# Designs tried in a protein design run: peptides against a protein of PDB entry 6GMG. Part 139

Target 1, 331 residues: chain A of PDB entry 6GMG
Amino acid sequence: DSDDRVTPPAEPLDRMPDPYRPSYGRAETVVNNYIRKWQQVYSHRDGRKQQMTEEQREWLSYGCVGVTWVNSGQYPTNRLAFASFDEDRFKNELKNGRPRSGETRAEFEGRVAKESFDEEKGFQRAREVASVMNRALENAHDESAYLDNLKKELANGNDALRNEDARSPFYSALRNTPSFKERNGGNHDPSRMKAVIYSKHFWSGQDRSSSADKRKYGDPDAFRPAPGTGLVDMSRDRNIPRSPTSPGEGFVNFDYGWFGAQTEADADKTVWTHGNHYHAPNGSLGAMHVYESKFRNWSEGYSDFDRGAYVITFIPKSWNTAPDKVKQGWP

## One batch from the design tools (peptide; made by RFdiffusion4, then SolubleMPNN)

Design b2_p10_4_s2 (from b2_p10_4, 3 letters changed)
Fold by OpenDDE base, seed 3:
Structure b2_p10_4_s2 (fold): chain B 331 residues (1-331), chain A 10 residues (1-10)
Amino acid sequence: as target 1 above (331 residues)
Amino acid sequence: SVDLQKKYYE
């Protein structure tokens, strides 16, 4: 519940950001200062700086998801998600490993499953697919041409995604993107769009019909990527947080990190933008803060989450919310 | 560590 959520006030377009604060390898600032940076760096439409609209400020105020929301132009649907899971490692560790002292079997299995995901490989897969999509987009002036290009690209690379159904989120993602259909967006022209990436951290044990142990310690079988494609079925993700394991314990429902379309080849040098909670300056949570983290900081996550997915969506090329280079902090 | 608060938009 966010009844005490407040929409941050408008910032003058010419207002420069205050310096960000270093925080555990990250750059941190209050939401209003991020708005200032956003207007200077990311707000451009067709090369022109824009003041963040009231609607956009409202989106942003929803916390970590708001950062992705304002930059992607839509609330995350999370339908086109990728991850990497080492099945052999998982099986071997379950077979040959042992629970730690005081660790239950369920806790052990949940931990082993979590550790069997490779965040870097998941991110790399998403980037690979985004690159393929961008090549398919660049000379396509209608959806049919885009889809044909995409299939050809996948065939050339012998990518298992070529076998996905036409109704798959992989093929339907573009046409289901609102900005693609907007006159001032893609205007139904794929070549005016580009693929972008964000990440979601969430809890695997969300099935209320499953055992309490799975809700507490994770569901080892949930939200695994499909072999070959790396696609994760996100349909069962209902933003349900981890169940407490002790009295008074509580966990966050999710975390979102915005990557966009950075071209930095070294994953460790990529910057991820995320928020701590919804903006409640007069409430118990306080003002929203925005963090710009390196991949290591982002991918590390928290004990609240045992899954990470890397999601592809699309934005108009005329937007500057996903630049090739992202600088951490300010200046 | 970064302080992620418990309440987000769902």
Scores: peptide ipSAE 0.115, ipTM 0.778, DockQ to the pose 0.171
Fold by OpenDDE base, seed 1:
Structure b2_p10_4_s2 (fold): chain B 331 residues (1-331), chain A 10 residues (1-10)
Amino acid sequence: as target 1 above (331 residues)
Amino acid sequence: SVDLQKKYYE
């Protein structure tokens, strides 16, 4: 997609990271230094440190999505995504609110829709579902057992997800995970896998057949979660950025944040790892930087995006890319 | 093909 993208060089396995730079409540470092940290902290397979492979370094070089890619083991498909939307708030604000000075109706509606999403509740929903899945995985040694456990868990909790089709992303996500099938991964044993979470920020106004206003200011009706389940249909997300509203203005196509499987109960204390752009040390963008942000920093997002989704996927328990505790920066 | 993160932000 970009000819100036470069794969970062290999780092010696024993190379310790340089200190991260604190910035606005987050920790920042260049991608090569993140590789060093990754090898020390997250690279472990069956408890043994691993050098990041050339393939993994190439994945990482893709930017924020690369961080999720290298830690999850696959390029994000975003099929099992959750969010929270306050329909009553949205309707009330549209009815009783009014555009700000100079704000168009479309801009007003887009803003109100954006503000009607609750990132924290969306995150909590994903964590809830991941917890249910993890319980279903624990003693399941084949997919059938996993699915049976999952259905039982959902029934016990009276969760609307119990009504999802057997072929839905919710039930098919595990079997569609490459690492589940790998001999050194899950080896087709669900009990060897665990659910993990990442987040994606993106633009709602991606439909090129819609009005220019929706592309500029957002589509209030797009990418809303289904009531009860919280599932978001991500099929129409094609990584199309927000349309410029003024000459020279441009927006980022997406932002991915890696959470993994942290056990911190306070959402505000969770750490999210993400990148600023693809690695182009010899290009205009420069070297890729990696950020470790608290939830507040992550969930604030940017004006480039008006949607946030929290996605569940799976990794082998033998991987250490999703530890219970994540620390910001280095040391 | 896969997409990469385009443009810079903090």
Scores: peptide ipSAE 0.260, ipTM 0.854, DockQ to the pose 0.364; fails the geometry check
Fold by OpenDDE base, seed 5:
Order: C-alpha cells, then structure tokens, then sequence
Structure b2_p10_4_s2 (fold): chain B 331 residues (1-331), chain A 10 residues (1-10)
C-alpha cells in the first residue's frame, strides 16, 4: 500500500510554475509544479531563494501532512490544538431534535456533535492565541523572558490560558520546537521565531475499546475543547480512520491544511494549502496533487471526519513558508 | 503501526 510512495524529483531553482487549474473553487496543481512554486515563493531563508532539498521533497510526498511538514519544518505533533464547541446547541438539539428517517440514534448523536463544532470560531481562537504569542516573542531573547511576557499578556486579557500548568503544551511548545534550538533557526532566541497555524481534520471515534457505533458514527464526547481555553486534548488521536458502515466503504485517516501566518482579517479570504494523497505516480493512486483552498472549501471537510482542530506551532522568522499574504494559484 | 501518510482524497 504505502510501498509505492515515491519522492518527487528535484526541480531547477529557476524553473517557473505552470498555471494552476480551478477545481471546485480551489486552485489545483501536481506536486512537481507545487515544488516549483514553493521554490519561487516560499523557499527563502534569510531572503535567499532555496531549492527544495531531497529531505523536504521526501516529506512533501506524504500528502496533505507533507505540505504542513515541509512548511513547518517538522512532522505535526498536534499538541497545541484549539477548537470551538457550542454546548448549548448540542444539548438543545439532542433534547428537542430527533433522528432523520433511517438514521440511528448513534448516528444522530454523532451528527449533532459534529455540527456543534464551529470551524470559524475555532480558527479565530487559534489566531487570537497566536497573536498573543507573537507579542510575547517580539522582544524576548530567552525562554524565561518569553514566558514572562506570555503570562503578562494573558493576564491583561483575562485569558483562561494563564491558569495552565507550566508543563502544558501551551507553555512548552516553543522549547519543544526543533527549529528554535537550531543555530540557523531561532538559535534559542524567541524573538527570532513566530507562531504559525495549521489545521487537522480527523475522526472522533478512534477508541478501539468503545462501541462499534462510536467508531462508525462518531464519539460525541471525544476531542471537545476545554471551556475557557479552547484547548483540545489530542493525545488520543492516533490517525485511526472512521470505521466502515457498509461493505466496501473506506475512509481517509486525516486531512491537514497549512495556513501559516496570513494577516487577512476576513477568514473567508484566507488560503489553505493541502494535498490529496501520498505521491505514487506509478501506482494506483497516481501523482500527488496540491490544492490551495479558501477557508470555505477547507472548513467544509468530508464525511471521513467529524473533528477539526487548529494547531499552533513555531517557525523561524527567517523562513518564508508563512508569509503575511498568500496568493491562490499561479500566476 | 500508525499511518503517517494520507491514503486518498475525496
């Protein structure tokens, strides 16, 4: 299955991309052409354009997660994740609603839970927190200074995150970022780093010890954000896909979308970059394609997933993988 | 083992 994955070949540094094509409101291209765009637009280190390395091309070949991997510099750990859940809506719909014709009770509850998540509010929460972190990073030249700044910012905003434990992923995220410690990265200087955002879609019913109904239709209680903070405990996410509800049915394990650090205030105008599957040009799946989607297209998701999380990580400011403005497609 | 790659896209 995964044996037919292939690393895309190197592209000349000066090769310009071919035009992207529209695909259901998205801009689409083959992975090789994305590498060309990446080298022209996102590859810059300290202002100097770089060829995508063999290692980076190998990461990219993993599909949607590869897009986030190559742009963030590490495989996603998903430890600092945010979401928004409307508890009142959930309770009200369960109480006053009823299953649709042919819908089981478990299917109804799973659907209601899924619909009680607000992708836009989850995204906004992550952006809010990222902004606070960026302010804390701005003039901090060691981790201690960063943490002090962060606590002050949170106190000023009366943010519930101020009550998180020192061992929380929220406070440990920076020091656990490899690029922060790299000489050509952050070099242990917080002011050289910035917060970035990506999103993951996944299935809630991953507990193999739970009922078959939860694995098929979702676990209404799983992966909810904590009140006040919006933090989601992702420790039980092990990339397990939804269980089939009928013979021959199969579901995707996850979907990742790269946002970075765009400054566009209107969520609907933000661009999310993701891939369809791992690169298998000589296999049954075919070549990997990369999509640049507006938020509406990204947040719509698929029936494969009933959870969406927005995750914060860090990259060096010297990288151009998370620019303020992202242009959809090419040219 | 955990699948680290995306298998397909709808």
Amino acid sequence: as target 1 above (331 residues)
Amino acid sequence: SVDLQKKYYE
Scores: peptide ipSAE 0.174, ipTM 0.826, DockQ to the pose 0.276
Fold by OpenDDE base, seed 4:
Structure b2_p10_4_s2 (fold): chain B 331 residues (1-331), chain A 10 residues (1-10)
Amino acid sequence: as target 1 above (331 residues)
Amino acid sequence: SVDLQKKYYE
């Protein structure tokens, strides 16, 4: 199915990127040029610039997920995901609203559910939690100390996450991060790690045992965040795309956007890095392009998706794939 | 096996 995927060739370590192409608030470039930028800006390990390895280039070639993959160091597991859903708005719109002309009841309900999610609040929740985690990591030299710090921080803030089970993805996320255990990574020292954020857009109607209407127009009850914590159960996300509503129609399976650990307080000014498709320079899809988008451009998504989640994972502080400041495009 | 982005946008 993806036999035409190609791994981009290596780029010389000192090769500078060509200018990015501006496009409606985004900066765009071909994948090979992103590799050049990545090597100049994000490749540093313990302060030393690195050439993107063949393995990393292979990861990157998978498309938008590849961007998150190469920068986080692992294929996304999406276990620690956050969102914000306005239940009152949802109920009110269902009660007092009505389908648009030509809109079915199922389509109406799916749309109302989609619109009841607040991407900005979901993002802010993830940032809040990441900040708490980072404080817990700062002086912790073993996992036990980290967990103790985390619980104290949550208690001080009266955060509902303090009541999560010890086996919850929230508490197990660090120990389940491969780079935490690597000698040149965390080396089992939490204080050498930092929390980072990426986002996933996906389709809610993935249950093959549900109605065709839910698969076509969305499942209003699926992938809602838990009250208080904002945690989303992602276990039912199988990367299944939206079902066609008309002959010949097709939808994308998912979209990933890399944020990292930017410190910009204004959400609208944050930069999200993502790809358009897997790299197929000799195929019908063509070469992969990488986009650096502002939050507004990222969060608006596409009709292919009716859910957005903001996921926390960890990387070593020695990596520069998640700097405090991300500059859009080149130069 | 891992999944890739199977379609594109622009």
Scores: peptide ipSAE 0.251, ipTM 0.852, DockQ to the pose 0.360

Design b2_p10_4_s3 (from b2_p10_4, 7 letters changed)
Fold by OpenDDE base, seed 2:
Structure b2_p10_4_s3 (fold): chain B 331 residues (1-331), chain A 10 residues (1-10)
Amino acid sequence: as target 1 above (331 residues)
Amino acid sequence: SIQLQRKFFE
């Protein structure tokens, strides 16, 4: 299967995209056409349009993760992840609710846990934190200044993140970003960087030492955000898919959606870019398609996943992969 | 695998 993956060919720099196809409120196109759009809209470095490199095209060819990869400039590490979980709802439903007809206890608990996550609040938390980070970056010309600014911002807001360890992904994320250290990127200047957001959907029941039921129906206790901060420990996410509940059933390992740094205040109007699968034009899966979805479409997820996280990373301000406004589709 | 192996988009 992996042998079927193909790197999309180069597209001429000035080639305009074909129109996207509407699909259930989404805009859809084949990966080759997305490359064309990307070159026209998102490829700019210091205002100069760029052809997507072979390396970038190879990254993109991996599917949904490839979309985030090419736009963020690095393979997702998912270290600085946020979510929102309604503990009271969870406890109440477990206590007062009951399994549906034919639903096992494990299935019930897994479902209740899944439903106790609030994707919108998780996204808003990430946006809030990204905003704080961006303010801290704005006038900081070295990492020390950035960290100092960040601590001040957190103190002003009485944010629980101020209590995080210095080695926490929250504080270390910038220095661990390759593009921050690149001469043509941040060049070690925080003020040249900005925070961006992507989302990952994945399965909670990944622990091989846990019960089969948790692997099939979810682990209600896994990947919950820490109270106060909203941080999710992603260390146990190993891209293990949901276990089949019936013969012949199979699930996908993850889904990634790219948001970037859109300034649209209404979450429902934000656009998320993602892919369906790796590019296999001559294989059984076929050509990779790229989707631009509204938040509602993105946050719906799939039965393959019972967790969603919103992750912060950084890109150089000189990149246009995370513009203030994202237009859905083409033209 | 780092590959998404979704056959179709729902």
Scores: peptide ipSAE 0.057, ipTM 0.805, DockQ to the pose 0.302
Fold by OpenDDE base, seed 5:
Parts: sequence; structure tokens; C-alpha cells
Structure b2_p10_4_s3 (fold): chain B 331 residues (1-331), chain A 10 residues (1-10)
Amino acid sequence: as target 1 above (331 residues)
Amino acid sequence: SIQLQRKFFE
């Protein structure tokens, strides 16, 4: 329930942020201070610093998804998602492993499935695909040229994505991006756009018609990537949280982390920006906080979630919400 | 610990 949600007030354009503080190996600050940093570092359009608009502040106030929302320019659709799953590991552990003391069979299978996902390889796949897309965008001045370039790139790399249907989210993602069509955005010119990445953590056991065990401990077969492509069908993700396993236990529906377009080759050194909850300064949850986490901290996730996906979308190159390098905290 | 919360909306 977000009845206590409040839109953070405007911050003066020239106001410098206060120093961030360390928190669980991350850099942490209150949302108001993040707005200050955002205006100094990420707000630039065509090289000009901008004040965060009321609309953008409203988006941001929704919490973790708000960080991705304000930086990508649209609410996450999650249609172009990637992950990596080790099928051999999964089968081997199910065959040769056994439940821990006090662990049910369903709990064991759910845990083994969760552990069979490789967050680093999933992230790497998304980066690989984003790189291919960026090459296809670079010299394309209409959508047709972009699609032709993309198909050529995929063929050259012998990538299984070349076999995707023309109606696939993979090929339609650019045309379905609002900022691509905006005059001050892409203006229908692919070469003015770039691919960016964010991540979503969520629960696999969302089918309410399935067994209670799957809702409590995970569905081992749900949200697996397709072989070869790494694509995850996200159509059944309805933002349903994990079911409680004990009285008083409650779980959160999702977590979002913003990566953008960092060029750091070492995944462990990449920075992920995310929020804790919606902004409720006068409510029980309190003010929203923003975190800048290294990949290790982000990818660890929480017990609330047993799936991680890495999603590709697009933003105009004129935006500075996805810089090549992100520095944790302030200064 | 960090407490996450956001209600889904369309």
C-alpha cells in the first residue's frame, strides 16, 4: 500500500549534494539528496544541466522502480529480458543432492533452481546483446536500416537471436520506445539512441492456480531463459510477491536496479542504483533512500526473490542518465 | 536491513 506516498520537493539546480554514507557495502543517501546528485551528474540533456521536473520526481517517489523509471524515461515493461541458467547443475544437484535437515522437498527444489541461475552470466549476456544493438544503431537513420544492421550483426556472430520472429520484443523494442519518437529524443533516428540495461529481482512462484509449495518456495520451472538466446518470457510476471512460510512473514513484490551503459569490463566493479521503498516521509516507512551498490551487493538480492533478469531498453544519446562511468556516493 | 516496497500499478 502506497497511500502515504509523497512527491519529493524540487531542489535548486545549483545545490550540491551532501556526502553519501556507507551502508551494507553500498553508498546510501535520502531521496532528496539523490535528486541533488542527479541534477549535477545525470540530468544533462544535450550537455545542459536540468532541474528534475515534477513528473520525474513523481516517478522517482515510487522507490526502486522509480530510479529506473526516471533514468530510462519510461515505466519498465521488462519485455526484453535475459538470464543464464545452468541446466546441468540443476539436474545434477536434484539427482545427487538431498534436502537439508528440516528442508522440505519443495523447498529443496526451489533453492536448487535459484542457485542454478548465474547472475554474472545473465548480466554478461545482456551486455553482449546491448553491444550488438549499439553497433546496429550507430549508422542507422531509420528503423529499417537498424533492423537490417541488427540482422547482419547477429548473422556474423552466429547468434541464435537471428532466428527470433519479427514480432519478437527483440526486434520491436526500439519502435516501442516513446523517447525514440520524441522530437527532443531520437526523433525517429536510431543513431540518436543507445541501448541501456537495468535489472529486476522477482518471485518465480506467482501462479495462483499452482500448488502452495510453489508459491512459498518457488517454481523451479518458471522464468527460465530460452536456450541459445537467453531470453526470458516475462509475460507471467505480475508483480506477485512470495507467499509467507510462517505467521507474520511478508515479502516484497520486486526490486529494480539501474545500470545504464557503463563500460567497466569487470562486472564486480559496476555500480547499480536502486531505492528501498516509496517515499513516505510522514508515514511508517519513512523517507525513501537511494543506494549505489556494487554488482556483488546488487546480485545477492533478498530472500524475497528467486529470479533475476537483465533487461535492455533504449534512451537518447543526448541524455546523461547512462554515463560510461558511475562513481559511488558523493563527493 | 533494507525494506523494499512498491505497489504495482498500470
Scores: peptide ipSAE 0.077, ipTM 0.807, DockQ to the pose 0.160; fails the geometry check
Fold by OpenDDE base, seed 4:
Structure b2_p10_4_s3 (fold): chain B 331 residues (1-331), chain A 10 residues (1-10)
Amino acid sequence: as target 1 above (331 residues)
Amino acid sequence: SIQLQRKFFE
């Protein structure tokens, strides 16, 4: 935690947002103005808009993770994560490719591994699974019914996820969702819940017992999806940033992007909401800004990160934090 | 830390 982090003040419930600022395909605004938009558009519970609570504003103040936090209702656990990795491309490039001028072998291998991930296919896999889950949820009034429906859906699609252990994050995700058990949330009724998606960007070289090269240039073998399922073991993600490659260089620990449950079929037209840093209006970092980016802008990421995962969690259908359509900016 | 410390996006 940083001592200069500040919780944004409350915004009047009926205060309309100021216009967002467009910037290279993104829509940008200060966190206070996002709160105004959130209250008008995303705050609804059972169709009634609500003022963002002090607790929610505190969550939001943590930056990019705060956006996902306030909209999902819980701090990201990242247990049900998906990605797509082209093993053949990776092997072929290692065999037939060569380091760039001045590039070390470790740097080359790390780069090749990064480039072997397909963000769009990873996102599509998560959407596919979320769709299956939503079908399993829609008429299930207890967890047993949900799990039975889920297994049937997976069997019909010959999906490898049907072979996952009952204790796996895939099958346990719903029961481990706090809002599922809340009286004003799911109230233990799966049919009152829906699957939602967010994304995390992070660094692969987090193992402190590994070589310095892996920490600086990436671990080519880390955080790969399991064949067939696309599941990524996120247990070793400890929010450790990339190690500096030169004096004075520093990297950020992660980035989070909120997608929710948009129905736009074209991935390139989907909107991802994220923040730049924790809110520090009186500190060196300044006020937090919120960005609404198209998929191409989000998935591009930064040099700070060499992995992207697409994570499924659940929210009550009565919440409007994950609408079918998300519009960039305001108005 | 659970905080993103990036300055801004362009």
Scores: peptide ipSAE 0.056, ipTM 0.807, DockQ to the pose 0.281
Fold by OpenDDE base, seed 3:
Structure b2_p10_4_s3 (fold): chain B 331 residues (1-331), chain A 10 residues (1-10)
Amino acid sequence: as target 1 above (331 residues)
Amino acid sequence: SIQLQRKFFE
């Protein structure tokens, strides 16, 4: 329940952030201080710093999803998602492996499925696709030109995405981006937009019609990427958390991490920005904290989640919420 | 420590 959620107050545009603190290999700060950093580093529109608006501060206050929300300009729809799954490893481990001591068959299968996902390859696939999209955007001044460019790029690379339906989230993502249609955004000009990436961690066992074991230990068959494309059907993701396996146990529904459009080639050196919970300074949860994590820290996730997806969306190039380089922490 | 309390906004 977010009844005790509070919108952080405005921060003066010229106020510098306090230093971040190290936390579990991450850089950590309170949400108010992140707003200060955001205004100094990420707020720029057409090269000019902007104070985070009340609306943006309200979005941010929703926690991890708020970080992605404020930086992408829209609440995540998660429609264009990628992952990598090693089917051979999965089959082999199921065949030749065995449950650990005390591990049920369902728990074993869920664990094996989780471990068969490759977060690095999933991330790299998303980056590859984002790169293709950016090339398609570069000289396209209408959506038709963008789509034609995209198809040509995919054909040149013999990419299976070229076979996707025109109504697929892959082809419809740009036109469905609000900032693309905004006069001060893309203004319906693809060349004014760029592809960006965020990640979502969530639970596979969300089907209420399935067995309790799948809800507790994961659904090994759920949210796998399609072969060739890497696309994940996210339609079944209804933000349902993992079911408890013991009394008093509870799990979170999701986690979001913002990557943007960093150009760092080494995945391990990329920075992911995320929050711990919605801002409730006067509630039991307390103030929201923002974390800037390296890929290792982000991709590890938590036991709350057994799936990770890397999602592509678009923002105007005039925004600086997705710079080429992201510095962890402050200063 | 990170407190994981996140909710979907519709």
Scores: peptide ipSAE 0.112, ipTM 0.794, DockQ to the pose 0.159; fails the geometry check

